Peptides against a protein of PDB entry 5H65. Designs and how they scored, part 39

Target 1, 294 residues: chain A of PDB entry 5H65
Amino acid sequence: QYLERTPLCAILKQKAPQQYRIRAKLRSYKPRRLFQSVKLHCPKCHLLQEVPHEGDLDIIFQDGATKTPDVKLQNTSLYDSKIWTTKNQKGRKVAVHFVKNNGILPLSNECLLLIEGGTLSEICKLSNKFNSVIPVRSGHEDLELLDLSAPFLIQGTIHHYGCKQCSSLRSIQNLNSLVDKTSWIPSSVAEALGIVPLQYVFVMTFTLDDGTGVLEAYLMDSDKFFQIPASEVLMDDDLQKSVDMIMDMFCPPGIKIDAYPWLECFIKSYNVTNGTDNQICYQIFDTTVAEDVI

## One batch from the design tools (peptide)

Design b1_p19_2_s1 (made by RFdiffusion4, then SolubleMPNN; from b1_p19_2, 10 letters changed)
Fold by OpenDDE base, seed 2:
Structure b1_p19_2_s1 (fold): chain B 294 residues (1-294), chain A 19 residues (1-19)
Amino acid sequence: as target 1 above (294 residues)
Amino acid sequence: ESRFYDEVYGYPKTIEALK
């Protein structure tokens, strides 16, 4: 599995697919803004999606809040329910369902809340106070996930999303299949509800130059390259600063490329066909740069 | 009622109060 270092000029002459170890300088990268590089990736259909913005979520939850909770779905063996009526003119009703563990309500820090009719602001506040929140709606016979365009699970500041294409949603009562109803592991919740979870990934294009040649390589990585989870970076200023520092280190502004540090990484080549046009593309894999920075 | 209910009822009676 050991790969010898190969100069870019040699790589550019070879057919795909192949794997290489390279040593090159990061001439440039795109996108330049970190928030533009964070995407959602489906591990099954491989679709890349944008992370929904706050405005997008507002619309979804506003629409959900127009629906009245079904009283017949309250207080099951799985959860205890409480209803609040807002003070606005229409008297919006919000239902909070507290999921029980073996018929007993757990401590607040271990409890999963099912929120029906809440706004984004309300949901976020609840997710910060309680451990886990799932936005739901009243179905015909059971509570159901509100919308896969919104998070299926919110834990603190982390929003967990599912793939609309690959998921086959099941009703909330399927959470009964979980033996442990206190930890609420996202993957377990997803499995119970028939959700294929999306993965947060950094998606960037690197222009690499080793003095013998120049090539573009794509980075699609969740947590290895920067040793920073893509799932957390958007909501953590310190993590954002760390990523920016790393990128500035490898591609410092205001200086010539001759002074750039060397980047060692693995790249793989692959064929892409667009109509009659054949192209060889490159992707960075199994590479960690954070260790070189520290 | 459970300890959890005590914790919940210790918070504002309405979600609006959380705003």
Scores: peptide ipSAE 0.026, ipTM 0.662, DockQ to the pose 0.025
Fold by OpenDDE base, seed 3:
Structure b1_p19_2_s1 (fold): chain B 294 residues (1-294), chain A 19 residues (1-19)
Amino acid sequence: as target 1 above (294 residues)
Amino acid sequence: ESRFYDEVYGYPKTIEALK
């Protein structure tokens, strides 16, 4: 895996695909705003999706709240159910299903809640108190995931999403396949429910300049480049500040490029064909920059 | 109605209070 450093001018002349180790300055990057750089990526179909905004989720959950929980689906061996009607919201019915472990309700911090008719605010509060929440709806024979446009699992402040294209949803009773009904590992939940989980990724374009040449390199990384999980950054001010600091260090505003620090990274070239156009593109891989900031 | 945890399992906070 060891690669000798190659100047950009040499790289620009070579055919793809190849891997390189480079040392260059970050002339510029896009997008400039961090929240625009965080996307959802499917590991199977490789589709990139925008992270839904709170407003988007509000609409989804509001729509879900118009549906009445099916009484026939309450209180199974898997979960205990409680339904109540809100006082000030035109009689909205909310159902909370408490998933049991071997017939016993676990501790609140280990309990999975299935919620019907909950608002985003309610769901978030529940996730903070009870660790794990799945928005659900009443299906024909069982509870089902509400909508893959919304999180299939909310744990604290983390929203876990699934790929609509690649997922083949199974009913909630498939959670019975999980031996441990206390930890609620997102991947395990996803597997049980037939969900292909999406990955939070930083998606950025770097313009790199080593004095011999300039090239654009694509960054798609979940947690290695910044040593900060993309899944957590949107909900953590400190992490956001850290990323901003890193980017400001490598590409300081108002400073000339001559004073920029050198960035060492790995890039790989690849071919992209669009009709008659053939283009060589570059992607950053296996690179960590956080250590250079400390 | 929203005191499911309190009534059944003795949790200190009601579900309604989380809304």
Scores: peptide ipSAE 0.023, ipTM 0.648, DockQ to the pose 0.025; fails the geometry check
Fold by OpenDDE base, seed 1:
Structure b1_p19_2_s1 (fold): chain B 294 residues (1-294), chain A 19 residues (1-19)
Amino acid sequence: as target 1 above (294 residues)
Amino acid sequence: ESRFYDEVYGYPKTIEALK
């Protein structure tokens, strides 16, 4: 749908909700640090959550590593199990369960590993080499997902998280419902285990100025705005640099706003009520960063 | 299959090294 450009001064006078196409300069943005702008969003309950830090995960996996794997749950039709006992740390036991496809172990790059008792470092090492890893614990009758505060699936450097509120966890044997046990698609794994997967999103507030007016617009986007996936940016220095470069381009430090490039984007207005206060807010949507070409 | 297990068998040593 075609929208004509509307000056900010006109937008600021109009009632919500409406959609606009604007051309404005990015006067400023928050948060300034990229890692603070990346959040986890539930598509079902719409809660925003912080991406767990390494320290948070360390605690979770350390706690999990204090639990001894149940020998009775090893070596099922779904997986073959190997267990190791550490020399130190009072003989910590680590179990690795190798998920089979129709009773046959796949190649390492196609194999899903279920890790029980591993530390974050160990899990990351395994995920880097064997691609797909699920941290698990021994349940009553089956292996279970360790903790939704940690990734339910780690693939390389990508951590996949689930919503605690919306998920109804099922035991690991439910992976049997997957016909192909060589291609571990996060959404398929999530569905099998009763997990509502969270989405990585960039969350920012832009202060936009077109010379006629100034407004703040909210940005929540997964991969369209920067053409960079939020799911990968935290673990990739090059992607981080790219986002930083984009932001520096539109909002260069130490330079007057008159020299800033023009940003074209779509914004929608909406009403927010807080008690007796009625406020009109704005959100950026369906926008890929683009600079006006002179 | 045997190759796969051979790759994994290196990890006990790695785990010990990470301590």
Scores: peptide ipSAE 0.026, ipTM 0.683, DockQ to the pose 0.028
Fold by OpenDDE base, seed 5:
Structure b1_p19_2_s1 (fold): chain B 294 residues (1-294), chain A 19 residues (1-19)
Amino acid sequence: as target 1 above (294 residues)
Amino acid sequence: ESRFYDEVYGYPKTIEALK
């Protein structure tokens, strides 16, 4: 749709909800650190949550490693199992289950590994080599997903998370419903296991100034604004540098705002009730800035 | 059986080796 450019001073006087096209300078933004701007969003319940820190994951996997794999759950029609005993005082048992496709073990690069009792470090190393890894535990009658507080699927450096509120977990044998057990599409895995996958999003607050007025606009975007996936940015130094470069371009440190470049974007206004107070908020939408930088 | 299976049996690895 076509929208004419509207000055901020005019927007600030109008009722919500409305959509606007604006041209403004990015006076400031929050949070300043990229890591803090990346969140997990549920598409169903719309809950926003923090991406778990490695320390959080360490605790989860450490707890999982205290439980020995159940021998009766090894080597099914779905997977072949191998057990390792660590050379430490406790002799920790780690089980790796190799998922088969129609009873046949696929190539290593397309094989899904189910890991039971592994540490974060071990799991990450395995995911780099075998591409797809699911942390699991021994249930009563079947293997089960270890914990939704940890990734349900790790592919290379990408950690896929599920919503605790919206998911109704099913046992690992439900992976049998997948006709193709080689590609391991995250959405397909999630569906088979009863998981509602969370989406990585950039969440930022922009203070915009066009010389006529100043307003704050929120950004919640997965990959459109920066043309960089939020799901990959935390694990890729080059992508992080790219985002930092974009932000530094629009909001350069040590330079006065008069020299800042103009940012063209779309914003929508909406009403928010905070107790007895009604306020109008603004959100950036359908905006890509990366093309202006490239 | 798959090439991968042969490789796994032919070149056994431990988790410690990945550390």
Scores: peptide ipSAE 0.025, ipTM 0.666, DockQ to the pose 0.024

Design b1_p19_2_s2 (made by RFdiffusion4, then SolubleMPNN; from b1_p19_2, 9 letters changed)
Fold by OpenDDE base, seed 3:
Structure b1_p19_2_s2 (fold): chain B 294 residues (1-294), chain A 19 residues (1-19)
Amino acid sequence: as target 1 above (294 residues)
Amino acid sequence: ASRFFDPVNGYPKAIAALK
C-alpha cells in the first residue's frame, strides 16, 4: 500500500493516529550503547524488561546450586540422569538429565540437557557441547523450570526467556507432548512448559530531521530494521560491529548533519495519556536498513 | 550506501542481507 511522502512539519500539526512515509536524516539516537538498546518484550502483556546480566544469572544459579537433586525424580522414561559431587568442601550435588527420544539417547547436538544444581559456568560449558540446555530444579512430583528470571532454554550462546506475568509453568514431563525430541524449537519448548516466550527487541529513540521539522520516533523491532536478530547481537561481535557500522552510516560522528544520508521510512503516530497530559508519539514501522549492492 | 528501505512500497534497488 502506497503512502505519499509527508514533510515532518506537516506531520507535527496532525492528530493521531496516522501513518506516514517520510524522508529525513537521523540527527541523533538513544541509547548510544548497543547493549542498552536490547530489551525483552512480551507479545501478550507488552511488558519491556532488561536482559538479565551475567551477575544476575550467577546469583540465580548459585541459589539453585544450594538445593540437592531429588533422587526420586531421576531416571524417568523421559530422561537419563547422571549425578556428580563437586570436589569442594560442601560437596555440591549436580544432576544432568539427558532427554531421550522414544527411549533412545540422541546425539549430543540433538540432545536436550536438564541441569540441576549447576553454576553458570558449568551450564555454559555444557551448553557449548550440548546445544540445548534447560536449568531445572526438583519440584514436588517432577522436575520443574528453575526460574523464569533465568533462561528457560539455552541454545549455544542464545538465552531464551519467558514472561513471568503471562506464563503458567508446567512440569518437565510435559515435554513428552513433543513428538520430535531432537530439534528443541524454543517456541515448542515454551508451549510445552506453559511459557510465554519473550522477544528480544531493539528499543531506540530516533531524532529525525528533514529540514522542515524535528520529531522523535520510537523503534521497537526484533529483526527487521537491521536485518539482524536482537536475540543474537549481544553474543556476536560481528553482528555488534554491523549494527555499529549501520548507525555510524546513518549518524556519522564528527561531521555535520548536512552530510548525513537521507533516509526514507514509515512512522506512525499514536496518542499517549499520562494523567491529564495527552501527547502524540511516533513509532517507526515496516522499515528495513537497505544496503545497496554495487 | 545504507538507507531506510520501504518494504511496503518497494524500491527497484538491490539490497544486501545483513542477517
Scores: peptide ipSAE 0.008, ipTM 0.303, DockQ to the pose 0.026
Fold by OpenDDE base, seed 1:
Structure b1_p19_2_s2 (fold): chain B 294 residues (1-294), chain A 19 residues (1-19)
Amino acid sequence: as target 1 above (294 residues)
Amino acid sequence: ASRFFDPVNGYPKAIAALK
């Protein structure tokens, strides 16, 4: 869309909702730490939640590892099962179920593994070798997803999460509905299992200053603003460095704002009601960082 | 309901509450 540039002082006087094109300097932003700006967003209920940390996942999988795989649920038409007993002091049982495609095991790089009793470390090792991993547990009649607080699907270093509020979990045998059991698309897996996938998003607040006024604008974006997927940034040092470089470019530390580059972006205003108070807020939209920002 | 978003409009309820 095309919009004429509007100074912040004029915007601050106008009622919402409206859309604006602005040219301003990024005086400051929050949160300052990148990992704090990456969150999970439900497209249905719009819940924002933190991405679970490694420690959180350790606890979940440790708890799952205390449960013994049900022998009756092994080796179905959907999957072949292999059981290991660990040699550690606990002697826990780990079950790996290899999902078959039309009764035939696919290649390892195309195979979906269902894991019972695995630790985070073990699951990560398997996900690096195989295409896809789903942490599961033995239910009453079928394997079931272990916990929506953990990833419902791990592909390499990518953790796919589901919304606890919006999901109505179905048992693992519902994966039978997928015709192609070699290309495990997260959305397809989610649909089969009754999961509403959460979306990785960058969530930041920008304090913008164009010399006429100061305005706080909210950024919620998955992959457009930085041209970097929020879903990958936490697991990739190079991507993290790229985001940091971008932010340092717009808001360089240790120098005065007069030397900051100008940022051109679109913002939209909207009303927020808190009791009797009405507040106008702003959100960045349809904006991508460009190389030629000066 | 989300702590952060208006469920109808998808806008944040409190920007300052973001961590």
Scores: peptide ipSAE 0.017, ipTM 0.397, DockQ to the pose 0.028
Fold by OpenDDE base, seed 2:
Structure b1_p19_2_s2 (fold): chain B 294 residues (1-294), chain A 19 residues (1-19)
Amino acid sequence: as target 1 above (294 residues)
Amino acid sequence: ASRFFDPVNGYPKAIAALK
């Protein structure tokens, strides 16, 4: 795509919708903390949600652990079950269901675990040893996903979430529809269980200034702008440092804006109506930070 | 803060308009 550069002062006078190429300095941005800029986004209803914190998940799994696994749902053609009774916590029962591939237990690195009654700590430990973990509960006739407020799938340190509004949950036996029961592709698992997957996105507001005018544009991007996946950044210190370095480069602390580098990017305008209030908003799109862009 | 900006959730109203 090709667009001529347009000064911000001209853009601010024009009606929406339009697309622009701009060259501006990043005067400021919000939120300042990286963890606050990572959200979950539904591609269907477009709801933005916070990524659950450890404390949130602890509560969910503690509540789930108060329920006793149903013996009638153990050891099906889909999975083999093993039950543990803890010595503490009033003898809590934990059920682990090992999903089989064509009736055979796969290697640990290919095996999906269904966890019933596990704590966050226990689930995390298991996710480091097995391919994937799904928190479940005993339903009336089958195992079911525990809670969409928690991950529906955990792979290593990656938590996959689903949209409560758009999902129509199906029971765990629907995993039988998956031909490949070794790779456990998140989208395939979601489809089998009737889940609309949420997407990790960076959500940030940029205040842009080119000397002719100032406008705010928001960034909602999964992996293009920073060339870093939003889905991985929260659990990777090196990726976090990389994002911080990029933002510090554009907005160096203690330095005057005159010395800031120039950011070349694309923005699109659009109309937003809220009651009687009308506003033109701006969004950054199709932009990647590169060394030659400064 | 913008009328359409939520400091916690970002721009829920603005994003909804892009639906």
Scores: peptide ipSAE 0.006, ipTM 0.332, DockQ to the pose 0.033
Fold by OpenDDE base, seed 4:
Structure b1_p19_2_s2 (fold): chain B 294 residues (1-294), chain A 19 residues (1-19)
Amino acid sequence: as target 1 above (294 residues)
Amino acid sequence: ASRFFDPVNGYPKAIAALK
C-alpha cells in the first residue's frame, strides 16, 4: 500500500494507531552488540526469550546424560538404535536412534538422529555430519523430546526452539505421521511433536531523526530488514560481519550525524499502557536495507 | 567467534506490552 512520506514532527503529533512512510537518519540504536539483539519470539503467545547460552545448554544436556536409555524403547519400526558406553569414569550411556523412512535407513545427510544422553559437543558434531538431530529422553512408553529449553531440532548450525507455554508435547512416535522422513522440515517436525516453534528475531531500538523531530522505533524482524536470517546470524561469522557493516553504514563511528545516510522506512504507531501511563510507540515494518540507487 | 552468545540485554517495555 502506498503511503506518502510524513515528517517526524507531524507523526509525533498524531494519535495511534497509524502507518507512516518516513525518511530519517539513524541517530543511534540499541543494543549496540549484535548478539544482544537476537531473540526468540513465539508467534502464538508473543513471548520474547533470550537465545540460550552454551552454558545453559551444557547443563540441560549434562542432566539428560545422567539418565539411562530404556532398552525397551530401542529398535522400533521408526528407528534403529545404537548404544555406546563412554570410556570416561562414569561410563555414560549414549543412544543414537536413526530414523528410518518407510523402514529403510536414509542416507546420512537425510537421516534424522534422535540422541539420548549426548553432550552438547557430541550433538553438535552429529548435527554437522548428519544434519538433523533431535535431543530425546526415554519416557514411560516412548522416546520424548528432552527439554524445550534446548533445541528440539538441530540442523547443521541452526538450532530450532519451541515455546514451553504454547507447546503440548507428543511422543517421538508421532513422527510416523510425516510422509517425508528425509527432508525433516522444522515446521513439520514441530507439528508432529506438538511444538509451537519460536522464531528468531532481531530486536533493536532505532532513534530516528529527520531534522524535524526525533522518535524511537523498534525493529522486530526475522529476515527482511537485513536480508539476513536471525536464525543463522549467531552461528555465522560472515553474517555477523555483514550486519555489523550495515549498522556501521547507517551509524558511522566517529562521524557526525550530518554525514549519515538517509533511511527510508515504514513505521507504525501503537498505544501502550503501563499502569496509569499511556504512551505511543513506534515499530518499523516492511522495510529492507538497500543501497541508494539513482 | 562463539556460537552461543550471552544476551543479557533486557526487553523494551513497549515491546513487552504487546504480549
Scores: peptide ipSAE 0.025, ipTM 0.478, DockQ to the pose 0.053

Design b1_p19_2_s3 (made by RFdiffusion4, then SolubleMPNN; from b1_p19_2, 8 letters changed)
Fold by OpenDDE base, seed 5:
Structure b1_p19_2_s3 (fold): chain B 294 residues (1-294), chain A 19 residues (1-19)
Amino acid sequence: as target 1 above (294 residues)
Amino acid sequence: SSRFRDEVYGYPKAIEALK
């Protein structure tokens, strides 16, 4: 599509909804801290939620560790099971189920682990050695996902979350429906288990100024704006530095706005009703900053 | 346990070491 560049002063006078191409300076943005800008978004119900903190996960897995693995659910056609008992005074039991591919145990880099009673630290260590890890618990007749408040799938340093509202969980044996039990594609795992996967998104508010006017624009983007996946940024220091550098470039501290670079982007206007008040809001879309620096 | 391949059998000790 082609959109002619429109000055902010003209945009501010127009009714919504409309799409615009703009050229403006980033006067300011919020939140200022990167970790506060990363959220989880449901593509079905569109709910935004916080990424669980490490402390939250610790509690969930600690609670899971208080439950004893059911011996009757060990060693099925789908997985081989092994149990370890910790040497501490409590004697915590940790069950690891190694998912097989057509009855054969795959290599570690292709193997999915199901974990009962593991701590966050233990799970994270295992995720660096095996293809994937799913925290589970013993159900009545089968293993089940532990809790949607925790990741349903961990691959390396990436934690995949599901929507509590939209998901209808199915038991672990439904993984049998997957023809390929080596790659463990998150969407396929989610589908098999009845999970609607959440999407990591950057959520920010930009204050844009082109000298003719000032407006606030909302940014919700997964990987296009920064060309950095929101799903990876929290666990990668280099990616965090890159985002910080980009933001510092557009909004450098300690200098006048006249020296700021120009940002070219697309924004769309939309109506928001708050009680009796009707206001027009703006959202950034289809924009990559690397291509928009002037 | 013979049900696990050599590359996997070593992990019991690894898990204990994580504590």
Scores: peptide ipSAE 0.044, ipTM 0.735, DockQ to the pose 0.025
Fold by OpenDDE base, seed 3:
Structure b1_p19_2_s3 (fold): chain B 294 residues (1-294), chain A 19 residues (1-19)
Amino acid sequence: as target 1 above (294 residues)
Amino acid sequence: SSRFRDEVYGYPKAIEALK
């Protein structure tokens, strides 16, 4: 539906909820650091979570490595298993389970690995050689996902996370429900394992000024606004540079706002109630900056 | 695939090298 441009001064006087098309300058934004703007969002419970840092993952996988793989769970119809002991003094047991497609090992680029006792470094290296990796542990009767605080699926440099609140984890054998065990679609894997996948999102607050008024608008977007996936930006220097360039374009440092480009975007207003306090907030939606620069 | 099998059997050494 076509929306006419509405000046911010008019918007600020109106009740929520409403949708608007605006033309404004980006006076400022927060957070300034890109890595702080990338969050994980649950589409079900709508909680926002921080993306785990490498240090966090190291701890999780180190803890997982203290557990010994259960020999009884090796070599099922679903996967072939190989276990070895590291040469270090700790003698860490590492188990890698190669998921089969109809009883046949697929090509490495199509193969899902289940790993027990692997370090983050090892897992990451494996994810570069194989299609995907799932960190697992030995459960009572089956392999199980190691920890939802860690990725449930690693594909290349992409870490897929699940919501602890909304997920009802199922055992690894539920991967049998997947007809195609060569294309490991994250959503399909998640569904099979009872995981509600989290979405990478850019979370920013824009201060918008069109000369008639100023308002703050919330941005929560996965891939539309920048035309860059939030899921990839943290692991790609070029993408990071691109986002930085875009933000610098709209909000150039050391330049007066009068020289800023105009940003055309859609915003929606909504009511937020905190006790007795009612506040109208604004969110950017359905906006792509590449198409909305004047 | 023979190639894949070779990779699988070679992985213990590879994993040790990942330390």
Scores: peptide ipSAE 0.042, ipTM 0.715, DockQ to the pose 0.038
Fold by OpenDDE base, seed 1:
Structure b1_p19_2_s3 (fold): chain B 294 residues (1-294), chain A 19 residues (1-19)
Amino acid sequence: as target 1 above (294 residues)
Amino acid sequence: SSRFRDEVYGYPKAIEALK
C-alpha cells in the first residue's frame, strides 16, 4: 500500500494507530553497542530475552558435566553411544550419541550428536565437525534436553534457543518422528522436542529528526532492516562491521546533523497505556535501510 | 562411517591436553 511522506510535525499531532512513510535523519540511536541490540524474541509470548553470553553457557555446561550419563540409555534404535572418562582430576564422564538415519550412521556433515557432560569448548569443537549438536542429559526413561537456557541445537556457530515459558519439552526419542534425520532443520527439531524456537532480533530505538519535529521510533527486526540476519551477526565479524558501517553512515560521529543522510522508513503509531497515562509510541516496520542521495 | 567416530574418540585426549 502506497503511503505519501508525512512530516514528523504532522505525525506528532495525530492519534494512533496509524501508518506513515517518513523521511528523517537519524539523530541518535540506542543501544550504541551492537551486541546489546541483539535479543531473542518469542513469537508466542513475545518476551524479549538476552542472548546468553559465553560465560553463561560455560556455567550451564559445567553444571551438566557434573551429572553421570545413564548407561541404560545408551545405544538405542535412534542413536549409537560412546562414553569416555576424562583423565582430569574430576574424572568427568562424557557421552556422545550419534543419531542414526534408518539404523544407519550418517556422514559427519549429516549427523546429529547428542552430548552429555560436554563443556562449551568441546561442544563447539564438535559442532564444527558434525551437522548439529544437542546438549542433553539422562532423564528417567530417556535422554532429555539439558537446559533451555542453553541452545537446544547448535549448528556450526549458530545457537538455536527455545522459550522456557512456551515450550513443553519432550524426550529425545521424539526425534524418531522426523522422517529426514540428515538435514536437521531447527524448526523440525524444535517441533519434535516440544520447543518454541526463539527468534534473533535487532532491538533499537531511533531518534528521528526531519527538521519539523523529533520522534522516537522502536525497531525490532530479524533480517530485513539491515539485510543481515540477527541470528548470524554475533558470530560473524564481517557482519558486525557491516551493521556498524550502516549505523555510522546514517549517524556519523563528530558530524553535525545537517550533514546526515536522509533515512526513508515506515513507522506505525500505537497507544501505550500505563495507568492514567496514555502515550503514543512509534515502531519502524517493513523497512530496509536506504540512503537518499543528498 | 566409523572413521569420523574414531576422530571423536580422540577428542578427549586432545581437549584435556589443551586445558
Scores: peptide ipSAE 0.050, ipTM 0.769, DockQ to the pose 0.030
Fold by OpenDDE base, seed 2:
Structure b1_p19_2_s3 (fold): chain B 294 residues (1-294), chain A 19 residues (1-19)
Amino acid sequence: as target 1 above (294 residues)
Amino acid sequence: SSRFRDEVYGYPKAIEALK
């Protein structure tokens, strides 16, 4: 994809859709807070969603904990079950189901846990000790995913979410279809359970200025632009600092724009219709910051 | 494995401690 560099003033006069290579300065960007720029995106319906906050998850898991695990669904060919009753006034029951590989209980670092009645804190604690955790509930005939508003899979500090609109959930026993029950690849788990996985994306609006014109460009990127996965940045302070440093490099505070570095990137124009109004918008694509700093 | 069993059997106490 070799494109000649086009000045912004020329781009602003052209019809969409077109692709351009540009060299511009990042005058400003929004949102300014990194956590506000990380969203969940469905690859099928293209809905953008906010990443749930801990408070949101607490509520979901509290609600889940009000349901008693069904004894009839414990200890299947797929998993071994253990139940603990808390010593608080409510006597909350927590069921943990340890998924087996070919009938054998694997090592903790290869084991998938299915958890009923766990709090967010407990689930997070378990996810740091075992390969993966799936919050579940007792269905009519099988264990089922608890809620797509919560992660369908937790691996360490990574929360994997599914699209409520596009997913057609299947029961937990469908995990039997997985040939490999040790690595627990998120996409494979999602496929087995009928989940359309959401993608973590950086969503930002860049105001670009090359001295000939000013243009707003939309950035929706998962891991290419910063060479940092959006899926990991919220849980890693070092990655957050790295993104902040990159943004400060391109848009340094306290100095004049004349001193800003040049950013080379690809943008595409597209038409957006708002009622009777037609607008041309721009999106950054196929751009890596580390490779495009001039 | 023994390590896994020890980890699993330790969880009842761990869960109570997480309150």
Scores: peptide ipSAE 0.042, ipTM 0.722, DockQ to the pose 0.028

